# Ledger of designs, part 50: peptides against a protein of PDB entry 5Z08

Target 1, 168 residues: chain A of PDB entry 5Z08
Amino acid sequence: RQKDEWAKKTSSLMKQLDWFIGEHLGAMLAAEELGGPVVGELMEIDPDDLSAGFNAHGKLKKATSQPDLDRRQRRIDDIWGPQDEQGQAHKRKRGADEALAASAEMRDLIEQLMNKLVEAGGDNSATYVEIPRESAAARFLVRSKVAMFHPNDARRLRLVDFGRDLDD
Target 2, 222 residues: chain B of PDB entry 5Z08
Amino acid sequence: GLPRLIDAIEEASKIPAKRRQTPIKPTIEKLTTHLYTHGASPDSLLRLADLLTLRNHLDQASLAAITRNLYPSSTVSDEVVLRFIGALGHGQLKPTLALQALFLRWLVMVYHLLENPGVLGQVYGVLFDLLDTAAIRPQLCHLLALVTRRKHVRPFRIQAILTLSRQTGGDPNLTGLLRVFKNYYPEIIVGDATKGRASAFKHPDPQWRQHLDEIQQRRSEA

## One batch from the design tools (peptide; made by RFdiffusion4, then SolubleMPNN)

Design b1_p11_5_s1 (from b1_p11_5, 9 letters changed)
Fold by OpenDDE base, seed 1:
Structure b1_p11_5_s1 (fold): chain B 168 residues (1-168), chain C 222 residues (1-222), chain A 11 residues (1-11)
Amino acid sequence: as target 1 above (168 residues)
Amino acid sequence: as target 2 above (222 residues)
Amino acid sequence: WKKKLLILENM
């Protein structure tokens, strides 16, 4: 009975987290990876706004109706990418694809972190996930105090063991 | 003359302080006084660069005193520059980070006397990769601000500065360097990283510059 | 299970 209630609660929270990642966090993480605002400085980033890019101050450019003046502040990738005449529709698609990629990276990282915590069986040394890079996802989890880096190796990330106080 | 003072210090640098028959401090003081008055010739600069950058038995205070008085009487060769660049970074054979910061400061102050300013552009990657080293970052950003050209401003370097700026809470020196990058590509979106106070990269020692100019002028008149 | 839930509750 209690295990089943915990499993149901866990499943519900995982669904809520997955929703939050997909609907909100993915776009914010994509913005941070693209050199935009850090996650939490802007509470809501529409994926469509990701396509509009950020101003020189890292604020979302409101889709101002006047297309001409704002052409100068492109994303780094829009500056260095091939100047293909790809219309507004391709920019929107790219912003959505970046948000989806960031969402997938966050989901994968959380899954790895949780799996390592379960596999470690209480050995804190075994709870570390090797990260290929310090991603916006990894930084977000650390800033949120959900994860921490290994003190001697910034390539190793683990979940904060909030349950240590329960085993004593 | 200056060569004989360098000879004496080179020989003393091979011997641990406890095993020296004579204190080196008076010879260092004579050297620094001579450097302050007359500057260093290109040949003397190279020898002094080796003394400063290679592991020896000189104390940190003596090395710092020589560096603070390292006035070129003429131009600075690529070889001298490369000695100082080669001394940067972490390692048991490298000078202390405090001394490396003095070397970077010196390179900033003598930048206009380089025989080939392009040499620093060739080692731009080496300099850039040291930006994570907090102890040398202020002087390193200043040097990079002088050296940066359009060819050095690349997407991966922009992103690296942005990432490091976030990690450091918006270091003013990184913000200053990012503004230099933005001068070449005004369209670079730098986010909130540029809203902060940026370093203006002012000359680190105006008095040292004035004295350098006096040494340089005396040589042009001779 | 409790640890996993506690982690999720703190996320």
Scores: peptide ipSAE 0.030, ipTM 0.245, DockQ to the pose 0.117
Fold by OpenDDE base, seed 5:
Structure b1_p11_5_s1 (fold): chain B 168 residues (1-168), chain C 222 residues (1-222), chain A 11 residues (1-11)
Amino acid sequence: as target 1 above (168 residues)
Amino acid sequence: as target 2 above (222 residues)
Amino acid sequence: WKKKLLILENM
């Protein structure tokens, strides 16, 4: 009974995580990879904004007419809101492709991190995943306090063992 | 009566202050006095919600005065709630953020009079996604603390609050909301984000609450 | 299971 409830909850959370990665986080990670704001600094990344690119300071290149002041406080909704269909198909496609790539990278990284945690059987030294680069996905997981870099090797990432405080 | 005062204010709201034949301030004072004494009926409350939330030529002081005296004499309908929720956030047609903060404060204070408290749960996303707006965040976190149910506590929302908490240097209201989330899922690790000072989400105005209770009681006795 | 859930809840 309890195990089945935990399994159902885990499955539900995984589905929600997958949805979150696909619908929202992927676009923000792609923005960060493209030299945009760090995930969470500019909440206002429409994948259409990904197509506009970022300046050397991580700021969206101005599309035309609307004044600068309203751009600082876009809503978490505007960051995470569904994108409308009609705009420049090729730039949208590229932005969508970058968001899909970032989503795939995040999913793969999470899967690897989760697998290593299970395989390690409690050995924290064995929980490290080797990452080919410091991706926006890896940085996000570290900033979120979900993962940690190895103290001596930034190519090694592990999940924070949230369960240690439960076994004590 | 209250309807005639609302009629006069509605007509005046269509006209710029400099083009009005008569000052509206005396009519606003009569309205606020009436609201303080008798409260607003459901119908009057809806009309007042439209006056407060729709773009018009009323001054901010008048709108704030009406909002501060917006005592429901009865229940608060879903329609009234949705008017105030629809008025939140950024946009040229939206009320000022200062007025939006008063609306959120009002929703907190009348939460127990909602005909359907579940309506706020249906718009939970809309509310949650305004947390980055610093000017309304204190009242928004308080409202979310009342509205939050287990179904609303999701990984992405936990992460969003954690991220925003870091960016804000640990806003006590966000810390308070994270504690509410943790009450539904004690296993949520929020790290140092919950170790800081948290808002207690106390009633914003105990005197306003007492006066509301007196208005509600007088209606139940009549 | 609890560890996986905790990790997922914090993600």
Scores: peptide ipSAE 0.030, ipTM 0.239, DockQ to the pose 0.347
Fold by OpenDDE base, seed 3:
Structure b1_p11_5_s1 (fold): chain B 168 residues (1-168), chain C 222 residues (1-222), chain A 11 residues (1-11)
Amino acid sequence: as target 1 above (168 residues)
Amino acid sequence: as target 2 above (222 residues)
Amino acid sequence: WKKKLLILENM
């Protein structure tokens, strides 16, 4: 009975989290990945702003024509291509694709973190997920105090063990 | 009730210990027991914040005992927060650095009960400028790690933390705070200073948290 | 299960 109630409540919360990731968080994470505002500082990121790219200060960058910028900067510049109707449709589609990619990355990261926490059986050293990069998703979880980096290795992320006090 | 205990302690706090007709310790014990059992109402919490932060004739052990039992029964107002922030730093009118560290620890533990967490963001500069004070640095870095937003992460503050980290031989709390800054600006070249041990900024007292949750729950059921 | 729930409640 209590296990079934907890399973139902867990399933409900997972659905709410999945909804929140898809409807709100994905676009905000995509904005942060593109150099935009940090998630939670801007309540509404227009998908059109995602396509405009962001400066190192998290403000919308105006398109500067310099060719030697790295692939990410080129992606920002490709997003800043001529504002024809086809360019806007391609920008909107690309913004939506980046939001979907960010949502998928967040879901996958949460799943990996939760699985590692369960598999570790209380061993905090085994709860770390190795992340290929410091993503907006990883940074968001750390800022939200849901996850933490390894003290000596920023490539290792774990959930904050809120349940450590329950295993006693 | 709690108000009458506070009244008695406020009156006793105006009088030097050697001139008191009655020992205050039994009244402090009654207060701390009441706070542990029921928590402090918003009004009582404000009065206790004044008692803790203003210069009076209470002994440090009594002030520390009150602070350790300062369980809010509800939310924490901006006014209460500002009393504790205003008590930080050096000066003859300020509480001891040991008591200030307890205040910062308390603010960390009640951060989720603040009516307006943004109030700490408004006083961010005041908090940040105290990072050189070693006695309060651990709790101060923890509080700043909760409060920091992108608007606070400025080049001069990054440089200040890097400089202070070098001067302190890589204080884990400063490394932890610098990692929080890097979470807002991944491009921050935090040199070898972030490769060291960082504080995880874990909850300072899990038992205190559990007891706070029990007090808060009893109020929501009433 | 409780641990997973508590993590989700704090998210």
Scores: peptide ipSAE 0.034, ipTM 0.214, DockQ to the pose 0.357
Fold by OpenDDE base, seed 2:
Structure b1_p11_5_s1 (fold): chain B 168 residues (1-168), chain C 222 residues (1-222), chain A 11 residues (1-11)
Amino acid sequence: as target 1 above (168 residues)
Amino acid sequence: as target 2 above (222 residues)
Amino acid sequence: WKKKLLILENM
């Protein structure tokens, strides 16, 4: 009974988290990855705004300015496409794809972090996930005090064990 | 006494106003006068919570009058709290949003009398998810400001408040709640959302508080 | 599972 209630509650929270990642967080993470504002500074980034890109100050570039292509190896051909209706549709699609990619990265990272925490069985040294890069997702989790980098290795990320007080 | 008044109102609440043999208003006035003078015992408070939160044939003015005079004579049980929390949100069987706002206001005013303040922390998610409901948001933000602990301040909730703050044009209650969050995590980047006007979450009714204190004191002396 | 839930509640 209690286990089933907790399983249901866990499932509900996972669905809410998944929804939040997909509907809100993914676009913001994508914006941060594109050199936009840090997640939490600019809160509603329309996927359409992601297509415009951000300036060096994290401000939305006006639609007339080429999105700063530098951070993701965007193919040169995607840079020079005609600014016709098709070019705008391609930009919108790209913004949506970036948000989707950021959402997937966040989901995967959360899953890995949660799995490692469960697998570690209370060994804090075993709770670290190795991350290939400092992503917007990783930075967000750290800023949010949900995760922590290893003090000596920024490639190792772990969840903050909020449940430690339950094992004592 | 109070139990007999509640009995009469409970029976009347089962019957549509047009089918009642006697007007209920005089009995409601006697109840509210009694509540104002003596407060509600824990048992009476639970019964009144059921009358207020469950769908019945009492009119909104009567329900509001009872709620405004719902002085606890002692502590407020978890069960009473959960009745009021369960009555929140959208639904055909739920009280009106205006009455829900009065319930939230009441919970704010009696927060210091809760047997277990932690019960509100356990239902924090339920309360938080109602922030989009404009009609109850002011009182809900105030209650959340009292209830919020470090464990409740989470990235998704920070983001939800900030999103809702933009959508509402910077509701001062949301700004106030966000400041409460920032007190637990000063490093939260809230941008310009905290620079705006924030609610101070002052006591909703100082006179009601004073009268509550008088009722509570008389019980401690008896 | 309690840890997972607490983590999720804390996320």
Scores: peptide ipSAE 0.029, ipTM 0.221, DockQ to the pose 0.408; fails the geometry check

Design b1_p11_5_s2 (from b1_p11_5, 8 letters changed)
Fold by OpenDDE base, seed 5:
Structure b1_p11_5_s2 (fold): chain B 168 residues (1-168), chain C 222 residues (1-222), chain A 11 residues (1-11)
Amino acid sequence: as target 1 above (168 residues)
Amino acid sequence: as target 2 above (222 residues)
Amino acid sequence: YKKLLQILLNM
């Protein structure tokens, strides 16, 4: 009974997590990767400023009338900007593709982190996942205090063991 | 009438209190009494919004007294709303945070009189980005609770509230706003942040509301 | 479960 309730709650939480990643977090992570706002950092973003998009430092570019909106800026605007009419379909598709890619990266990273945690059998040294890059997904998990980097190797990421702090 | 009182206060607002030939307090009292009795027309309301939001030599007590008696006799224009929104945040040219909290409270209380409630939805980002400002957070969360639509419930905003809720030890106003977000997306995982005490976002001043309704009714009968 | 909850709570 308790195990079955726990399994049902796990399944429900996993579905909610998957939904949150797909519907929400993926687009934010994609925006962060494109130089948009850091997920969870408040930036003064006026709606008009959202249309002007973000510089390479995640700061809003002033809407200068200059036609050469950097490809990154267009991608951020496509993800977060107001939906203007005509150029929408290809831009929407590209923004959607970047959000899907970020969602997939987050899902994969969570899966790897969870699998390593299960495989480690309580050995904290064996819980590390090797990450190819410091992605927005990895940074998000660390900022959220869900994961932590190895103290000596920023390429190694593990889930925070919240279970131990409850048993001590 | 009200326009002449505003004229006198506008002129006095240009002069430091120590250099005024006449005390402004009696004129402020006449203005607040007039506002309490008759409310402000749209034109008068715009002029009063400028007096309240622009840097001048009026004392904080006078500005607060005007704000507390700022009963619209009719609708509230987008321009008036934008004046108050533009006055929010940090800066040497902006009103005090205490006065900003009164403006946000006022916007909550007159929300049903806005000509275009959608204007607040357009500036939703500006409002949302001020949530870290503790002094205005209670009223800001209340206003956001009224303004929030499905389009505003974005993941970065969910995460921003969650982060800020953790940093603040679970501010009840943030918990209340998260509950509003969850109403649009029940599947949002808000964790323990929503298990805490949440603000109910009740009307800030029922007596003020009743008096506003009386002013509004007198105009519909005239 | 607690960890998944914590992931979900911290997400």
Scores: peptide ipSAE 0.022, ipTM 0.260, DockQ to the pose 0.199; fails the geometry check
Fold by OpenDDE base, seed 3:
Structure b1_p11_5_s2 (fold): chain B 168 residues (1-168), chain C 222 residues (1-222), chain A 11 residues (1-11)
Amino acid sequence: as target 1 above (168 residues)
Amino acid sequence: as target 2 above (222 residues)
Amino acid sequence: YKKLLQILLNM
């Protein structure tokens, strides 16, 4: 009974998460990847700071040079610029494609992280997923304290084991 | 008791109305009467949140009746909050926009009972991105008015509300939200968008609040 | 579950 309730609850949460990723988080992650606003508590970061990316500790790098301001202003202008029908359709399509890509990256990353956690059988050294890049998805999971980078290798990401901190 | 009523409704929710052996309406009426009299425990709230937010074979009138009687007897957990937040927006698996508006109204009315009010601040972006959905905008602006802190007031969000306010002809709820933003940053130039009638974000149902307070008092005395 | 909740909470 309790296991079945937990299974149903977990399945429900997975469906809600999948939906949330597809409908909302993907677009926000795409915006972040493209130098838009940061998803989550680091929302204090000026859009200009996002273009600088995050360091291995999930902190914003200091925004270097001027040209990325033009890309953000263009994106705001691209989202809210004059409604010329043809230009909006192409921009909406590109934004949708980027949101779909970010959604897919987030889903795949979560799946890999969960699979590695199960496969590791309690060995923390085996729980690391190798990531090709510091994506907005990876950075989001780290900022959310859901994942952490390997101390010596920012290409290795693992889920935080919330279960162990309860036994200490 | 309440758990048995929920069990019966959960089982009935799996079956199309035409294939049910017994009408569910009498069980829904018993549930809503029980909720009105005693409120819902944290465990019962979670089960009811799943019933309300997940696609099932319950009719919209029954779901609305449960939502209108969803009095917490205690606190509201982050998990319950997130079930309702996850149910917001457009999609075939989501509740109707009318039901979503009731969920947002409920969150406003129980905001003071949240175990962690900060949870809504964490999902602020999700809520904010739904402002274009006219059917839920009044309740959403009210919830955002409660949740908004200085960290949420960003140039891109200010601009988004200003643009949406122009597109909607100055929706009073958006004007109200802009005034909340201006309270954190008085220097925000909102132009003519704040010129006009703003929502005062008054409590949506004073009678519901009074009844909730009565349920909460009975628990503190027990 | 807790991790999914944590993801949702930090979203």
Scores: peptide ipSAE 0.020, ipTM 0.242, DockQ to the pose 0.159; fails the geometry check
Fold by OpenDDE base, seed 4:
Structure b1_p11_5_s2 (fold): chain B 168 residues (1-168), chain C 222 residues (1-222), chain A 11 residues (1-11)
Amino acid sequence: as target 1 above (168 residues)
Amino acid sequence: as target 2 above (222 residues)
Amino acid sequence: YKKLLQILLNM
């Protein structure tokens, strides 16, 4: 009885999570990936200030014209820049495609993390998923205190085991 | 019941230990036993928060014992949270730094029971400005790691943590907090300050958590 | 369950 109720509640939560990813989180993650606001808060940080990054002293770097920064800045400008009419339709479609991609990435990442946790059978070293990049999805899970990066390797992510603290 | 125990302790707290007719320790033990068994209601939590945070004649061991057994039976109100936050820092009227560390630890352990977690975000500046206080820094960094949102990750705060990390020789708790900040802004160049061991901000007391879960479950079944 | 709840609560 309690196991069945727990299974039902888990299934319900998974459905709610899937819905939330699709309806809300995907778009917010896509905005973050494109250099927009991080999920949860519109900071009034000048996009120019964010693009410049922070130096080792925590000061804004001057925007160095590095071509890769230009691509991110262009994406930010493409997301937040003045919407010319023809640019709006392409921008909306691109935004929808990026939201779908971010939703898929989040779903896949959660699945991989859960699978590795089950497969590890209690070995914390085996619970890490290798991630190709520090994605908005990965960062979101870490901010949510659901996942943790490997202390020495930011390409390795694992679920925080909330249950094991009971058996030690 | 719990209210009567609180009444007795409140009255005793007004009187210096040397002038009390009866020892308070047995009443504190009854209170802590009751709290361990049943938890504290929202009303009782508020009264206990006042008892813990306001200057009175209770000994530090008694205050620490109450804090260690301060299991909420339900939610934690904004008012209770603000009592504990108001008790932080340096001052003659404030609790000891050791007791403040216990309050911060408590807030970490009950964070999921806050009626409004946003209340801690509103006082983020107050919490952040206390990071230089070494005695409370471990628990403070843990709480900030839970509370931090993008709006809190400002350039001046990044610089402040980086500076303090250098000054402390790379405190693992500050490194942990910097990693939280970097999760919001990956572009933060933390240099050697993040190469060190960072705190994972694990739950401070798994047994306390388990017991809290048991208290919370009993209420949901009643 | 608790993890999913934590995700949902932090959303």
Scores: peptide ipSAE 0.022, ipTM 0.242, DockQ to the pose 0.195
Fold by OpenDDE base, seed 2:
Structure b1_p11_5_s2 (fold): chain B 168 residues (1-168), chain C 222 residues (1-222), chain A 11 residues (1-11)
Amino acid sequence: as target 1 above (168 residues)
Amino acid sequence: as target 2 above (222 residues)
Amino acid sequence: YKKLLQILLNM
C-alpha cells in the first residue's frame, strides 16, 4: 500500500516534471543556451532590452555589427522577441525546435542523474554522470541546488542527496 | 455548460484574433458569468489554468477577466497550483508580469482551498528567487508570508531579503516578509529594515472572498 | 521521490 502510493505520487510528479520541462523550462533553457537570460536568475530584462542582445555573461550588449551575433540575436529574438505579425512563423518553428532540443537535453540529463543515483546503491562516488559540456540544463540543476559538480571535475554532475542534509 | 465554453475558448485560443471567424469576447463573458455564478470544478479549473498559463492567442484582457472570476467550486489541486507557479518569472513563453501578479493574488485568495498547502512550501525556493521582480513582489511576498515555515527561514534568504530591502529603499512587502521570518527566529538582526512600514498582508479582495464562500457553501449543500 | 520533488521544486 505505502509503496504503491509512493509509486503513484512519483509517477504523478514525473508527469508534472515532464510537463514543466516541455511547456516552460525547455524554452528558457534554449534561450540561455542561445545567450539569453539565465534560467532562474531573474535579471530585470526589459523586453525592449532583449532586442539589443546578450553578452557572454547574459548581460545586454549593444548590438555590435557582427553577422553571427545577429543570427544569435535573431534566435534569441525568435525565442524571446515580441511576436509582431510578419516574421513569426519561421521564428516560432526555430524557437520551438530549440525549446524541444533543450527539453530533451534536460529530460535526458535528469534521467541519467536519477539512474546513476539508483545504480549507486548509496555510494555517492558512483552517482556522478559525465556531461559532455556545461549545458544550460546542467547549470540550471546546479543553481537550483538539485545537482552539484564534482569538486575536482566540472564534467561530472550528481544529484544532491537531500536525505543527508535533513539529518544535519 | 462550463466544459463547452472552455472547449470553444480552447479552440479559439489556437487561432490569432485577426483570423477568428467569430469574436471570442461574448464566449469569454459567458465563461466569466458562469464562473461567477457556479465556480469552476477541479477539472475545469485545470483546463482554465492551462489556458491562462500556456502561450496562446487569447488577449490579456480576456486572460485577466478569467483570472478575476476563477472561483474554485471545490479544492485546488497540486497540478493547478504548479501550473500557476510554472508560469511565474521572466520569459516570452510565460504570461505577462501583470497576469502573473493576478495568479499570485489568486493563489493567496484560494490558499485555504489547496488540497495540499505543502506543495507551495516545496516550491518555496522558486517563489523566493522571484522577489527581485518588482511587478509581482507585492503578491509574491503575501504568498510567501502564508507559505513560510521555520525550515524556509535560512541565513542566505534572510540576507537576500535584507539586501533587496536596501536596494528597494525598504519595500513594505519585504519588510512584512522579514517580520514573518523574525516570528520564527526572533534573534534575527534585521536592523532598521523592520522599523519601517510593513505590509499587513490583508486579504486582497474581501468581496471576492465572500463570493467564494457563497460558491463553496452552495456546493456543500448540494 | 524526495529528490525528484526537490528537482521539481528547485526547477
Scores: peptide ipSAE 0.021, ipTM 0.222, DockQ to the pose 0.296

